# Designs tried in a protein design run: peptides against a protein of PDB entry 3ZN8. Part 57

Target 1, 125 residues: chain A of PDB entry 3ZN8
Amino acid sequence: LEEYDKIQKKMEDVMEGKGKLTLRDVYAQIIALRKMGPLSKVLQHIPGLGIMLPTPSEDQLKIGEEKIRRWLAALNSMTYKELENPNIIDKSRMRRIAEGSGLEVEEVRELLEWYNNMNRLLKMV

## One batch from the design tools (peptide; made by RFdiffusion4, then SolubleMPNN)

Design b2_p18_2_s4 (from b2_p18_2, 12 letters changed)
Fold by OpenDDE base, seed 5:
Structure b2_p18_2_s4 (fold): chain B 125 residues (1-125), chain A 18 residues (1-18)
Amino acid sequence: as target 1 above (125 residues)
Amino acid sequence: DKEKKQALLELIYELLRK
């Protein structure tokens, strides 16, 4: 619980413009979410989600669970330096990460694109 | 809180998209 609170505080600080979001932070957040249980259970704990998202089908939940596993595999295949500064991840690093995680390069690119979009959004706040 | 919700929402969208 103490580690969870620390992670949440860090995320709040980032969202308030007091810090930088890294892939290490993303990794920690995903792990924290996984402690809540399956994706279906996680979604139930998000206030206002029912207004913002249509109720996912069972197949969508299964796809989501698989994507979480795949993203965790990618993150586990990154170096500490890459997690702290994802901007250093070039095509060569991306290919290595993909090979190490058993993913397609495009899947690693998708994760990085998501991160970049999130980081841009947070900088505007 | 709004930013937190947005960040989490975007993660969810990415996880659920086909």
Scores: peptide ipSAE 0.166, ipTM 0.690, DockQ to the pose 0.318
Fold by OpenDDE base, seed 2:
Structure b2_p18_2_s4 (fold): chain B 125 residues (1-125), chain A 18 residues (1-18)
Amino acid sequence: as target 1 above (125 residues)
Amino acid sequence: DKEKKQALLELIYELLRK
């Protein structure tokens, strides 16, 4: 719960324009979520989620856990400059990150696409 | 609060997406 509140506060600060969301922030948030335990436990702690999302199956939870591990591997393979300014990540950097993390380039692209979508969402608020 | 919830949901949706 304490980690959850910290994540919430950080997101509020970003949404209020008090900060820019970077991949460093994303990394910190994922780590904080992981400290709460498995994805199944994390989801149980989010109020109102059961109304907005169908209850995930056991298989969906396993896939989600694997995706978290993969995204963390990608983030751990990024340089400080890339984490602070993900916009510099070009095709060459993306390939390096993928190779360094043991991921497919498409998986790294998926993470970056999510990040870009999140930033667009935050700017609209 | 609503926007915060949306951001978390977007992350969750991506994590649970097959």
Scores: peptide ipSAE 0.188, ipTM 0.708, DockQ to the pose 0.337
Fold by OpenDDE base, seed 1:
Structure b2_p18_2_s4 (fold): chain B 125 residues (1-125), chain A 18 residues (1-18)
Amino acid sequence: as target 1 above (125 residues)
Amino acid sequence: DKEKKQALLELIYELLRK
């Protein structure tokens, strides 16, 4: 619960324009969520989620857990500069990250695309 | 509160969409 509150506070700061969301922030959030346990347990701690999202199946949760693991591998393969400023990640860096993490380049691209979309969303609010 | 929920939902949706 305490970790969840920290995540919420960070998100609020970003939404209020008090900060910029970086991949370092994303990494920290994922780690904090993992401290709460498996994805199934994390979802149970999010108020109102059951109203906004249908209860995931066990298979969906397994896929989600695997995605978290893979994204963490990618993030762990990034340099500090890349985590703080993901915009510098070009095709060459993306390939290096993929190779270092044992992922496909497309999976790294998916993470970066999600990050970019999230930043756009946050700035629109 | 809605914005916070939306950001988390987007993450959750991305994690669960496949």
Scores: peptide ipSAE 0.204, ipTM 0.731, DockQ to the pose 0.298; fails the geometry check
Fold by OpenDDE base, seed 3:
Structure b2_p18_2_s4 (fold): chain B 125 residues (1-125), chain A 18 residues (1-18)
Amino acid sequence: as target 1 above (125 residues)
Amino acid sequence: DKEKKQALLELIYELLRK
């Protein structure tokens, strides 16, 4: 619980524009969410989500759980420098990460694209 | 917070698609 609170505080600081979102922050957030249990259980703890999102099917939940595992594999295959500054990840690094994690390069690209989009949105707020 | 909720929702959307 104490570690979770530290992670939450850091994420709040980033969300308030007091810091830059890194893949290290993303990793910490995913781990914190995973400690709440399966994705289905996590969704139940989000107030108002049932109004904003349709209830996912069992198949969608399974796909989501697999996606989490795959993203964690990619993140675990990154160096500390890459996690802190994802902008240095070029095609060569992306291929290495994919090979090290057992993923397709396109899956690593998807994670990085999501990160870039998220970081852009946060900077606009 | 509203911003935290939005970030979490976007992560969830990405995880649930495909």
Scores: peptide ipSAE 0.134, ipTM 0.667, DockQ to the pose 0.348

Design b2_p18_3_s1 (from b2_p18_3, 6 letters changed)
Fold by OpenDDE base, seed 3:
Structure b2_p18_3_s1 (fold): chain B 125 residues (1-125), chain A 18 residues (1-18)
Amino acid sequence: as target 1 above (125 residues)
Amino acid sequence: REEEERRRALLLLIAEFL
């Protein structure tokens, strides 16, 4: 309970622009999403989404759910230092994470590129 | 609280697909 409340408060601080998004924050949010059920149910329960985004096909939802599972495997293979400061993840660390998660190095790179793009967008808001 | 959690979840999900 206490660890969940700390994570939730940190996510609030990040969403208010008071903090830096880390991969720990990403991990916590993916876990929260998965507790709400499959991606299809999560999307159906968001007011206004059906007006702003075309409803994803069942195949697109399946691809998204597989991507989330792969990213969780990568995040579970990271050290606490890497999760807190992803900028320390070099080619050697990416290879170790890929080998530990059963992913290609390219998939780990894609997660890190996504995270970097997200942090750039959040700093512009 | 659940609606805010869904909104935060959505923003991270949208950014996962962007």
Scores: peptide ipSAE 0.134, ipTM 0.693, DockQ to the pose 0.208
Fold by OpenDDE base, seed 5:
Structure b2_p18_3_s1 (fold): chain B 125 residues (1-125), chain A 18 residues (1-18)
Amino acid sequence: as target 1 above (125 residues)
Amino acid sequence: REEEERRRALLLLIAEFL
């Protein structure tokens, strides 16, 4: 409970531009989402999404759920230092994470690129 | 709190599909 509340507060601080998003913060957010149920249930509970995005097909939901599962495997294969400062993840670290998670190096790169893009967007707000 | 979690969720999900 206390660690969850600290991460939620840190996510609030990041969303308010008072903090830096880390992969630890991403990990905790994904775990919080998983507690709400399958991706289909999560999407149904997001106000305005059904207005802005077409209702995803069952196959698209399965693909999204599998992507989340793969990203969790990658995040679970990271060190605490990597989760807190993803910028230290070089090619050697990426390969280790990929091997430890059963992913391709490109899938780990995609996660890191996504994180970098998210952190750029949060700095513009 | 649950609405804020959903909003953060939405941002993560949108960025997974974009």
Scores: peptide ipSAE 0.141, ipTM 0.695, DockQ to the pose 0.219
Fold by OpenDDE base, seed 1:
Structure b2_p18_3_s1 (fold): chain B 125 residues (1-125), chain A 18 residues (1-18)
Amino acid sequence: as target 1 above (125 residues)
Amino acid sequence: REEEERRRALLLLIAEFL
C-alpha cells in the first residue's frame, strides 16, 4: 500500500504540470518508453526501484511487454477523437477497436479501465 | 526534456504493473 501510494504520488507530481491526461498522452509515453528498449532495460534505468519493489520475474516482464504491445495495437486502432476523449468510446467503438487490433473486447476494456483509474488518481491530489 | 519524458513513461509503466 505505502509503496503503491508513493509511486502514484510521483506520477501525479510529474503529471500535475500537464492538464487532463488523454490516451494520446499515454500513446506518446508508451512510444517514448519503447525507445528505451525492452521493459527489463527500462526498469534498470529507474533509480531505487530494485530497492523499493521486488524485482519482477523474467516471466512477469514478458507478460508486461506483451500487454504493452496489445495496448499499442488498441491505441493504433482508435480515432484521434477517441484518443483525445476516451469517454466517447461506447460498446460499438470498443468492439470496432478490438476487431481492428485483433484483441478481445475485454483487453480494450482493461485499457480504458486503467485510463479511468489513472484519471481518478490524478484528481485526488 | 528527454529525461522528464523517460521519467513520465516509467511512472505510467509502473502504474500498469501495480
Scores: peptide ipSAE 0.155, ipTM 0.716, DockQ to the pose 0.203
Fold by OpenDDE base, seed 2:
Structure b2_p18_3_s1 (fold): chain B 125 residues (1-125), chain A 18 residues (1-18)
Amino acid sequence: as target 1 above (125 residues)
Amino acid sequence: REEEERRRALLLLIAEFL
């Protein structure tokens, strides 16, 4: 409970532009999302989403669930230092993470690129 | 609390598909 509340407060500070998003913060948010159930159930409980976005097909939801599962495997294969400071992840670390997670190096690169893009967006708010 | 968690989860999901 207390660790969960610290993570939530840090996510609020990050969303308000007061903090830096880390992959530890991403990991915690994925775990929170997974506790709500399948992506289909999560989307059904978001007010206004069905008005602003086309309802994803069942196949699109399966693809999204599989991508989340793969990113979680990559995050579980990272060290604490890598989760807190993803900028230290070089080609050697990226290969180790891919091998440890059963993913392609390209999938680990995609996660890191997404993280870098998120940190750019959060600095513009 | 759960609604804010859903909103944060949605923002991360939207950013995953962008």
Scores: peptide ipSAE 0.150, ipTM 0.703, DockQ to the pose 0.204

Design b2_p18_3_s2 (from b2_p18_3, 12 letters changed)
Fold by OpenDDE base, seed 5:
Structure b2_p18_3_s2 (fold): chain B 125 residues (1-125), chain A 18 residues (1-18)
Amino acid sequence: as target 1 above (125 residues)
Amino acid sequence: SQQQQRQAALLQLIYDFL
């Protein structure tokens, strides 16, 4: 509980800053989205999404929610240092995170690849 | 705002990943 509160308090500071996107920022955003309700409700709050994107089926939403839950399990198994600087996550750390979260190593790799792609896109904006 | 753009980009990538 105390470690969770420390992570949450620091989350507020980075969300206010012009800093580099970290996995902590990703974690914060996923938690904020989940507080809004199911992924269907989250998508309804995104301006312009209903015009540009097809409405996902109920089955697609369920798959998406499960993937988010799995990624949260991975993020919860990371150290603070790993969340702030994901580039330190080597094969040994990745395996530990997978084991701690009940995921395959490939699923943890997919999360890290997604993060790297996100960070590349944000550098172009 | 830059924060809104980051939030929108994150949501868009979550959607593209689904």
Scores: peptide ipSAE 0.123, ipTM 0.663, DockQ to the pose 0.449
Fold by OpenDDE base, seed 3:
Structure b2_p18_3_s2 (fold): chain B 125 residues (1-125), chain A 18 residues (1-18)
Amino acid sequence: as target 1 above (125 residues)
Amino acid sequence: SQQQQRQAALLQLIYDFL
């Protein structure tokens, strides 16, 4: 619990806009989204998304919410250094994160691949 | 803008979750 509070307090100080997305930023965003309510309500607050994406079914929303919960479990199992610099996450770290989060290694790999793709896209904007 | 980048990241999160 104390280590989580220290991570959160350090999280508040470092949200200054360094042009590189980290997994810490991802974590903060997911938490912010969850505070807005269910994924369906979050989608309604994004201008233009309802025009570009079909309205997800209730079952798709449930699957999405479960995936978010799994990713949060993975993120909670990462060290501060891993959250700040995900490129250090090797196969051994991935296995540890998977074991600590109750996920398959493939799910952790999927999160990291998603992060890498996101960070590439953000560098192009 | 940083705000547009955060929105794009959020949109891509949602897109990858859907």
Scores: peptide ipSAE 0.118, ipTM 0.671, DockQ to the pose 0.380
Fold by OpenDDE base, seed 2:
Structure b2_p18_3_s2 (fold): chain B 125 residues (1-125), chain A 18 residues (1-18)
Amino acid sequence: as target 1 above (125 residues)
Amino acid sequence: SQQQQRQAALLQLIYDFL
C-alpha cells in the first residue's frame, strides 16, 4: 500500500513536469507523442521547427520512427528503479535490457547517453 | 479516457517495480 502511494505520487509529479528528468518521464513523453500519430505529424505540430530544420525525407522519418520504437522496447525492459535512477544501469543491467528488448547493447548505451546529455542541458537552462 | 490511461500507466509501474 505504501509503495503504491509512492508510485502514484511520483507519477503525478512526472505528469506535472516537476522534479528531475528521469527515463520514466522520457517514456511518458514518447507515449504522449505517439498518440498524436507518426513522427511526421508530430513534427508538423511544432511551430517554427519546419523553419529551423530542413524537412526530413520520408526515409528519414521512417528511420526516426524505428528509433523511437527501439527506445520504447528498451524502456519497457527496464525495472522501475532503473527508470527512476538510470545512473544505476551498469554493464550487466545494460546487457539484460538489451537481451530483453531484442536490441544491441550499443543501442541501449545510445539511449542512456542521450538521456545524460539531455539532463546536462536542462541543468544549464 | 485520460483517467484509464493514468491507471494503466500506474499498473505498469507497479508491475515493473515487482
Scores: peptide ipSAE 0.036, ipTM 0.571, DockQ to the pose 0.039
Fold by OpenDDE base, seed 1:
Structure b2_p18_3_s2 (fold): chain B 125 residues (1-125), chain A 18 residues (1-18)
Amino acid sequence: as target 1 above (125 residues)
Amino acid sequence: SQQQQRQAALLQLIYDFL
């Protein structure tokens, strides 16, 4: 409970622009969103999403849920240092994470690319 | 608010990459 509260507070600080988004923050957010229910319910709570984006099909939602599970497996296979400082994840670390999570290296790379894109966007806001 | 916009951006990015 205390760790969750610390993570949530840190995420709030990052969302307030007081810090850099880490993969730990990403992990915490995914967990928080998943507590709201299936991805379908989560997406329904996003204002304007239904206006700007097509409503995903049930099959697309299932694919999305599986991708989230795979990303969580990758995150769970990272060390604390990697979660806090994803920039240290080299090819060797990425391979280890992939092997430990049962993912392809390309899927771990995709997660890291997504994270980097997210951080770029957060710097522009 | 900037917070809502950042939260929406995070969720949008999740959606775009799912």
Scores: peptide ipSAE 0.132, ipTM 0.670, DockQ to the pose 0.443

Design b2_p18_3_s3 (from b2_p18_3, 5 letters changed)
Fold by OpenDDE base, seed 3:
Structure b2_p18_3_s3 (fold): chain B 125 residues (1-125), chain A 18 residues (1-18)
Amino acid sequence: as target 1 above (125 residues)
Amino acid sequence: EEEARRRAALLRLIAEFL
Protein backbone atom coordinates (compact mmCIF):
# COMPACT_ATOMS: atom_id res chain seq x y z
CA LEU B 1 0.00 0.00 0.00
CA GLU B 2 2.79 2.49 0.87
CA GLU B 3 4.51 1.82 -2.47
CA TYR B 4 1.28 2.57 -4.35
CA ASP B 5 0.76 5.80 -2.40
CA LYS B 6 4.35 6.94 -3.22
CA ILE B 7 3.86 6.19 -6.92
CA GLN B 8 0.47 7.91 -6.97
CA LYS B 9 1.89 11.00 -5.22
CA LYS B 10 4.82 11.10 -7.68
CA MET B 11 2.39 10.91 -10.62
CA GLU B 12 0.22 13.65 -9.08
CA ASP B 13 3.34 15.84 -8.66
CA VAL B 14 4.28 15.22 -12.34
CA MET B 15 0.70 15.90 -13.52
CA GLU B 16 0.75 19.16 -11.53
CA GLY B 17 4.06 20.11 -13.27
CA LYS B 18 5.92 19.86 -9.90
CA GLY B 19 8.09 16.96 -11.08
CA LYS B 20 9.63 15.13 -14.03
CA LEU B 21 8.62 11.59 -14.96
CA THR B 22 11.72 9.37 -15.17
CA LEU B 23 12.15 5.76 -16.25
CA ARG B 24 12.73 4.99 -12.56
CA ASP B 25 9.19 6.25 -11.91
CA VAL B 26 7.95 4.08 -14.82
CA TYR B 27 9.79 1.07 -13.36
CA ALA B 28 8.24 1.62 -9.92
CA GLN B 29 4.75 1.86 -11.49
CA ILE B 30 5.16 -1.34 -13.50
CA ILE B 31 6.38 -3.21 -10.39
CA ALA B 32 3.42 -1.87 -8.40
CA LEU B 33 0.94 -2.96 -11.10
CA ARG B 34 2.50 -6.44 -11.23
CA LYS B 35 2.02 -6.77 -7.44
CA MET B 36 -1.75 -6.34 -8.01
CA GLY B 37 -1.66 -9.50 -10.15
CA PRO B 38 -2.35 -10.16 -13.84
CA LEU B 39 -3.27 -7.21 -16.07
CA SER B 40 -6.84 -8.61 -16.17
CA LYS B 41 -7.17 -8.09 -12.38
CA VAL B 42 -5.69 -4.58 -12.65
CA LEU B 43 -8.24 -3.65 -15.34
CA GLN B 44 -11.11 -4.95 -13.14
CA HIS B 45 -10.14 -2.26 -10.58
CA ILE B 46 -10.76 0.51 -13.18
CA PRO B 47 -14.37 1.70 -12.71
CA GLY B 48 -16.15 2.40 -16.00
CA LEU B 49 -13.53 0.71 -18.23
CA GLY B 50 -16.11 -1.91 -19.24
CA ILE B 51 -18.41 0.94 -20.35
CA MET B 52 -15.83 3.09 -22.20
CA LEU B 53 -13.60 0.44 -23.81
CA PRO B 54 -14.31 -3.01 -25.16
CA THR B 55 -13.00 -5.53 -22.63
CA PRO B 56 -9.57 -6.52 -23.95
CA SER B 57 -9.48 -10.06 -25.29
CA GLU B 58 -7.48 -12.64 -23.34
CA ASP B 59 -4.94 -12.58 -26.20
CA GLN B 60 -4.60 -8.77 -26.00
CA LEU B 61 -4.00 -9.06 -22.24
CA LYS B 62 -1.28 -11.70 -22.84
CA ILE B 63 0.39 -9.45 -25.46
CA GLY B 64 0.25 -6.50 -23.02
CA GLU B 65 1.76 -8.58 -20.18
CA GLU B 66 4.57 -9.79 -22.47
CA LYS B 67 5.30 -6.19 -23.57
CA ILE B 68 5.49 -5.16 -19.88
CA ARG B 69 7.94 -8.03 -19.20
CA ARG B 70 10.15 -6.92 -22.12
CA TRP B 71 10.12 -3.30 -20.93
CA LEU B 72 11.10 -4.48 -17.42
CA ALA B 73 14.03 -6.39 -18.94
CA ALA B 74 15.15 -3.19 -20.72
CA LEU B 75 14.73 -1.10 -17.54
CA ASN B 76 16.72 -3.67 -15.52
CA SER B 77 19.56 -3.33 -18.08
CA MET B 78 19.74 0.48 -17.69
CA THR B 79 22.16 2.34 -15.43
CA TYR B 80 20.84 4.54 -12.62
CA LYS B 81 21.91 7.62 -14.63
CA GLU B 82 19.93 6.39 -17.67
CA LEU B 83 16.82 5.68 -15.56
CA GLU B 84 16.96 9.19 -14.03
CA ASN B 85 17.91 10.94 -17.30
CA PRO B 86 16.67 8.85 -20.28
CA ASN B 87 17.65 11.68 -22.66
CA ILE B 88 21.33 10.57 -22.32
CA ILE B 89 20.49 7.24 -24.01
CA ASP B 90 22.21 7.46 -27.38
CA LYS B 91 22.43 4.77 -30.09
CA SER B 92 25.38 3.09 -28.32
CA ARG B 93 23.59 2.95 -24.94
CA MET B 94 20.38 1.77 -26.62
CA ARG B 95 22.27 -1.10 -28.32
CA ARG B 96 23.94 -2.08 -25.01
CA ILE B 97 20.54 -2.09 -23.26
CA ALA B 98 19.04 -4.23 -26.03
CA GLU B 99 21.94 -6.73 -25.90
CA GLY B 100 21.84 -6.85 -22.08
CA SER B 101 18.06 -7.42 -22.01
CA GLY B 102 17.86 -9.87 -24.93
CA LEU B 103 15.64 -7.41 -26.85
CA GLU B 104 15.75 -5.90 -30.31
CA VAL B 105 17.06 -2.32 -30.49
CA GLU B 106 13.65 -1.38 -31.93
CA GLU B 107 11.89 -2.55 -28.73
CA VAL B 108 14.19 -0.34 -26.61
CA ARG B 109 13.52 2.54 -29.04
CA GLU B 110 9.75 1.94 -28.66
CA LEU B 111 10.04 2.17 -24.84
CA LEU B 112 11.99 5.46 -25.12
CA GLU B 113 9.49 6.85 -27.64
CA TRP B 114 6.61 5.90 -25.32
CA TYR B 115 8.41 7.64 -22.43
CA ASN B 116 8.99 10.77 -24.54
CA ASN B 117 5.34 10.85 -25.67
CA MET B 118 4.16 10.40 -22.07
CA ASN B 119 6.34 13.33 -20.92
CA ARG B 120 4.95 15.50 -23.75
CA LEU B 121 1.36 14.67 -22.73
CA LEU B 122 2.09 15.36 -19.04
CA LYS B 123 3.46 18.83 -19.99
CA MET B 124 0.20 19.66 -21.83
CA VAL B 125 -1.89 19.07 -18.66
CA GLU A 1 -14.38 6.91 -3.24
CA GLU A 2 -12.07 9.77 -4.32
CA GLU A 3 -8.90 7.74 -3.53
CA ALA A 4 -10.34 4.80 -5.48
CA ARG A 5 -11.02 7.14 -8.45
CA ARG A 6 -7.43 8.52 -8.30
CA ARG A 7 -5.99 4.97 -8.17
CA ALA A 8 -8.27 3.97 -11.04
CA ALA A 9 -7.20 7.05 -13.07
CA LEU A 10 -3.52 6.12 -12.59
CA LEU A 11 -4.20 2.50 -13.55
CA ARG A 12 -6.27 3.71 -16.53
CA LEU A 13 -3.49 6.05 -17.69
CA ILE A 14 -0.98 3.20 -17.48
CA ALA A 15 -3.36 0.67 -19.11
CA GLU A 16 -4.21 3.06 -22.00
CA PHE A 17 -0.51 3.49 -22.87
CA LEU A 18 0.80 -0.10 -22.31
Scores: peptide ipSAE 0.117, ipTM 0.694, DockQ to the pose 0.308
Fold by OpenDDE base, seed 4:
Structure b2_p18_3_s3 (fold): chain B 125 residues (1-125), chain A 18 residues (1-18)
Amino acid sequence: as target 1 above (125 residues)
Amino acid sequence: EEEARRRAALLRLIAEFL
């Protein structure tokens, strides 16, 4: 319970422009989500998701859960400095992270692109 | 029930970022 309240407060501070979203924050959120159970059980507790999106098929939920698992493998292969400042991740670091996680370099690139897009959205609010 | 509501709030927050 205390971990969830800390993550929520930190994300509120980031949305208010009082902080910066890092990959460490993304990691903490994914771990918190996984402690709640499978993505299917988690999504059932989001009010309004069934109004904004068609109910994901069981196959779409499996694809989403596998993507989250792969992103966790990439995050677990990052250094503390990379998690706190993802902008230092060059092509050499990206290849090392891919090799250490058993992922394609393209999958690590996709995670970093997603993170960069989120930080752009947060700066426009 | 309160734990499920706190879980849902964290998930709404993550869904605003997805």
Scores: peptide ipSAE 0.119, ipTM 0.697, DockQ to the pose 0.156
Fold by OpenDDE base, seed 2:
Structure b2_p18_3_s3 (fold): chain B 125 residues (1-125), chain A 18 residues (1-18)
Amino acid sequence: as target 1 above (125 residues)
Amino acid sequence: EEEARRRAALLRLIAEFL
């Protein structure tokens, strides 16, 4: 619980433009989400999200849960140094992470691209 | 209310993810 509150506060600081988001912060949030149950149950408990987004089909929710599970496997195969500074992940490190997680190199690249895009958006706010 | 804010911050992260 105390570790969750530290991560939430750090995410608030990042959303305010006062911090740097790392893959360690992403990893800790994904774990916290998975402890709350299936993505479908988490989405059903937010009033207003179902008004702004078409309710994903049960199949779309399953695809999203599988994608999150795959990215969690990639994050579990990263070193502490890679989680804190993802910019050090070269082609050799990316291949090692893919092999260690049982994923395609492209799926690891997609996770890193998403992180880079999010960290750019958070710096523009 | 605090759980709903925790869920909203976490789902802003997910809505930027999907």
Scores: peptide ipSAE 0.122, ipTM 0.694, DockQ to the pose 0.255
Fold by OpenDDE base, seed 5:
Structure b2_p18_3_s3 (fold): chain B 125 residues (1-125), chain A 18 residues (1-18)
Amino acid sequence: as target 1 above (125 residues)
Amino acid sequence: EEEARRRAALLRLIAEFL
């Protein structure tokens, strides 16, 4: 319960521009999403999504669920220091994470690029 | 309601970039 409340507070701080999103925060959210059920069920709980995005096909939902599973494997292969400060992830760390998760290095790079883009967007708000 | 909207906004942000 206390860890959940800390994550929620940190998310509120990030959404208010008072905090920095980490990969630990991303990890906690992906786990919370998966507890709500399949990606299709989670997307139904996002207000305005049905107006702004075409309803994903069943195959697109399966691809999205597999991408989430692969990213969770990468996140599970990261150290606490890497999750809190992803900027320390060099080529050697990225390779270790890929090997530990059964992913290509390019897929780990894609996750890190996604995270960097998210943090840039959150700083512009 | 506001907390649910903030959660949905972050979930939306994650979903838009997946």
Scores: peptide ipSAE 0.124, ipTM 0.685, DockQ to the pose 0.360

Design b2_p18_3_s4 (from b2_p18_3, 8 letters changed)
Fold by OpenDDE base, seed 5:
Structure b2_p18_3_s4 (fold): chain B 125 residues (1-125), chain A 18 residues (1-18)
Amino acid sequence: as target 1 above (125 residues)
Amino acid sequence: SKEEERRRALLLLISEFL
């Protein structure tokens, strides 16, 4: 709970323009969420989620859990410099991360694209 | 409000991990 609250506060600071979202922040957030238990249990602890998101099916929860595991594998294969500054990840680094994580390069690209989209969204708010 | 928009964006960020 305490670690989760610290990460949430940091996310709020980023949303307020007081900080920059990094992949290290993403990693920390995923770990904090997983410490709450399976995705179904995590969803119950997020205030307002039931208003904003439809109730996922059991199959959707399993797919989400697998995606989280795959993204964690990618993040665990990144260097500290890459986690802090994902914009340095070129094609060579992306391939290394994919090989180290047992993922396709396209899956690593998807994670980076998601991160870039989140940063664009944060700049609009 | 900007605060509500920030809260919604934070929830969107969390929802993309789920």
Scores: peptide ipSAE 0.087, ipTM 0.610, DockQ to the pose 0.314
Fold by OpenDDE base, seed 3:
Structure b2_p18_3_s4 (fold): chain B 125 residues (1-125), chain A 18 residues (1-18)
Amino acid sequence: as target 1 above (125 residues)
Amino acid sequence: SKEEERRRALLLLISEFL
């Protein structure tokens, strides 16, 4: 819980323009979420989420947990420089990350696209 | 409010990790 609160505060600072979201921050957030227990339990700790999002089915939770595991594998296969500046991840780096994580290149691309979308969103807030 | 927008963005960010 304490680790989660520290990461949440950092995300707030990023949204306030006091920082930039990196894949290192994404990694830290995923680790913190996993330490809280099953995804269902994590969602219960997010104030207002149940108002904004429908309660996921058990199958949706399983899919989400598997996606998180895959993203962690990708993140664990990245270098520090890539985690801090994902914009340096070219096609060659992306293929290496995919091979190292046992993922398809498309799954690594999806993670990077998601990250880019999050950064755009955070800049708008 | 700007604070409510930030809160919504944070919730969206967390939800997209799923």
Scores: peptide ipSAE 0.083, ipTM 0.612, DockQ to the pose 0.336
Fold by OpenDDE base, seed 2:
Structure b2_p18_3_s4 (fold): chain B 125 residues (1-125), chain A 18 residues (1-18)
Amino acid sequence: as target 1 above (125 residues)
Amino acid sequence: SKEEERRRALLLLISEFL
């Protein structure tokens, strides 16, 4: 619960324009969420989630947990400069990150696309 | 409300992992 509140507060600061979301912030949030336990337990602690999202099957939860593990591997293969400013990640850096994490380049691209979409959404709020 | 918007942002963050 305490780690969840820290994640909320950090997201609030970003949403209020007091901060910029970086991949370092994403990394810290993913680690904090994983410390709360399985994804199923994390979802149970979010008020109103069961109304907004269909209850995921056990198989969907496993797929989600595996995706989180892959994204953590990618983030662990990034340099500090890349985590703080993901816009510097070119095709060469993306390939290095993929090779270092044991992922396909497309999976690293998906993470970066997700990050860019999140930053766009945060600017519209 | 700002709180509802925050909740939506967090839900979007989590939904991308599903």
Scores: peptide ipSAE 0.099, ipTM 0.625, DockQ to the pose 0.307
Fold by OpenDDE base, seed 4:
Structure b2_p18_3_s4 (fold): chain B 125 residues (1-125), chain A 18 residues (1-18)
Amino acid sequence: as target 1 above (125 residues)
Amino acid sequence: SKEEERRRALLLLISEFL
């Protein structure tokens, strides 16, 4: 509960223009969520999720957990400068991150695209 | 509302992690 409240507050601060969402923030949030336990337990602590999203199946939870592990591997392969300023990640950096994390370049691209989409969404709120 | 949109954005962020 406490870790979720910290995540929520940080996101509210970013949405209010008090900060910028970086991949360092994303990393910290993923780690905080994982400390709450298995994804099924994490989802139970998310207010309003059951209203906005259907309850995920066990298979969807496994897929989500694998995606978290893969994104953590990518984030762990980034430099501090890349985590703070993801916009500097060019094709060469993206390839290095993929190789260092054991991921496909496309998976690293997907993470960066998601991050960019999230930042666009946060600017609209 | 703006608050509902903020809540949706937060849930989207979390749902992409999970």
Scores: peptide ipSAE 0.094, ipTM 0.624, DockQ to the pose 0.315

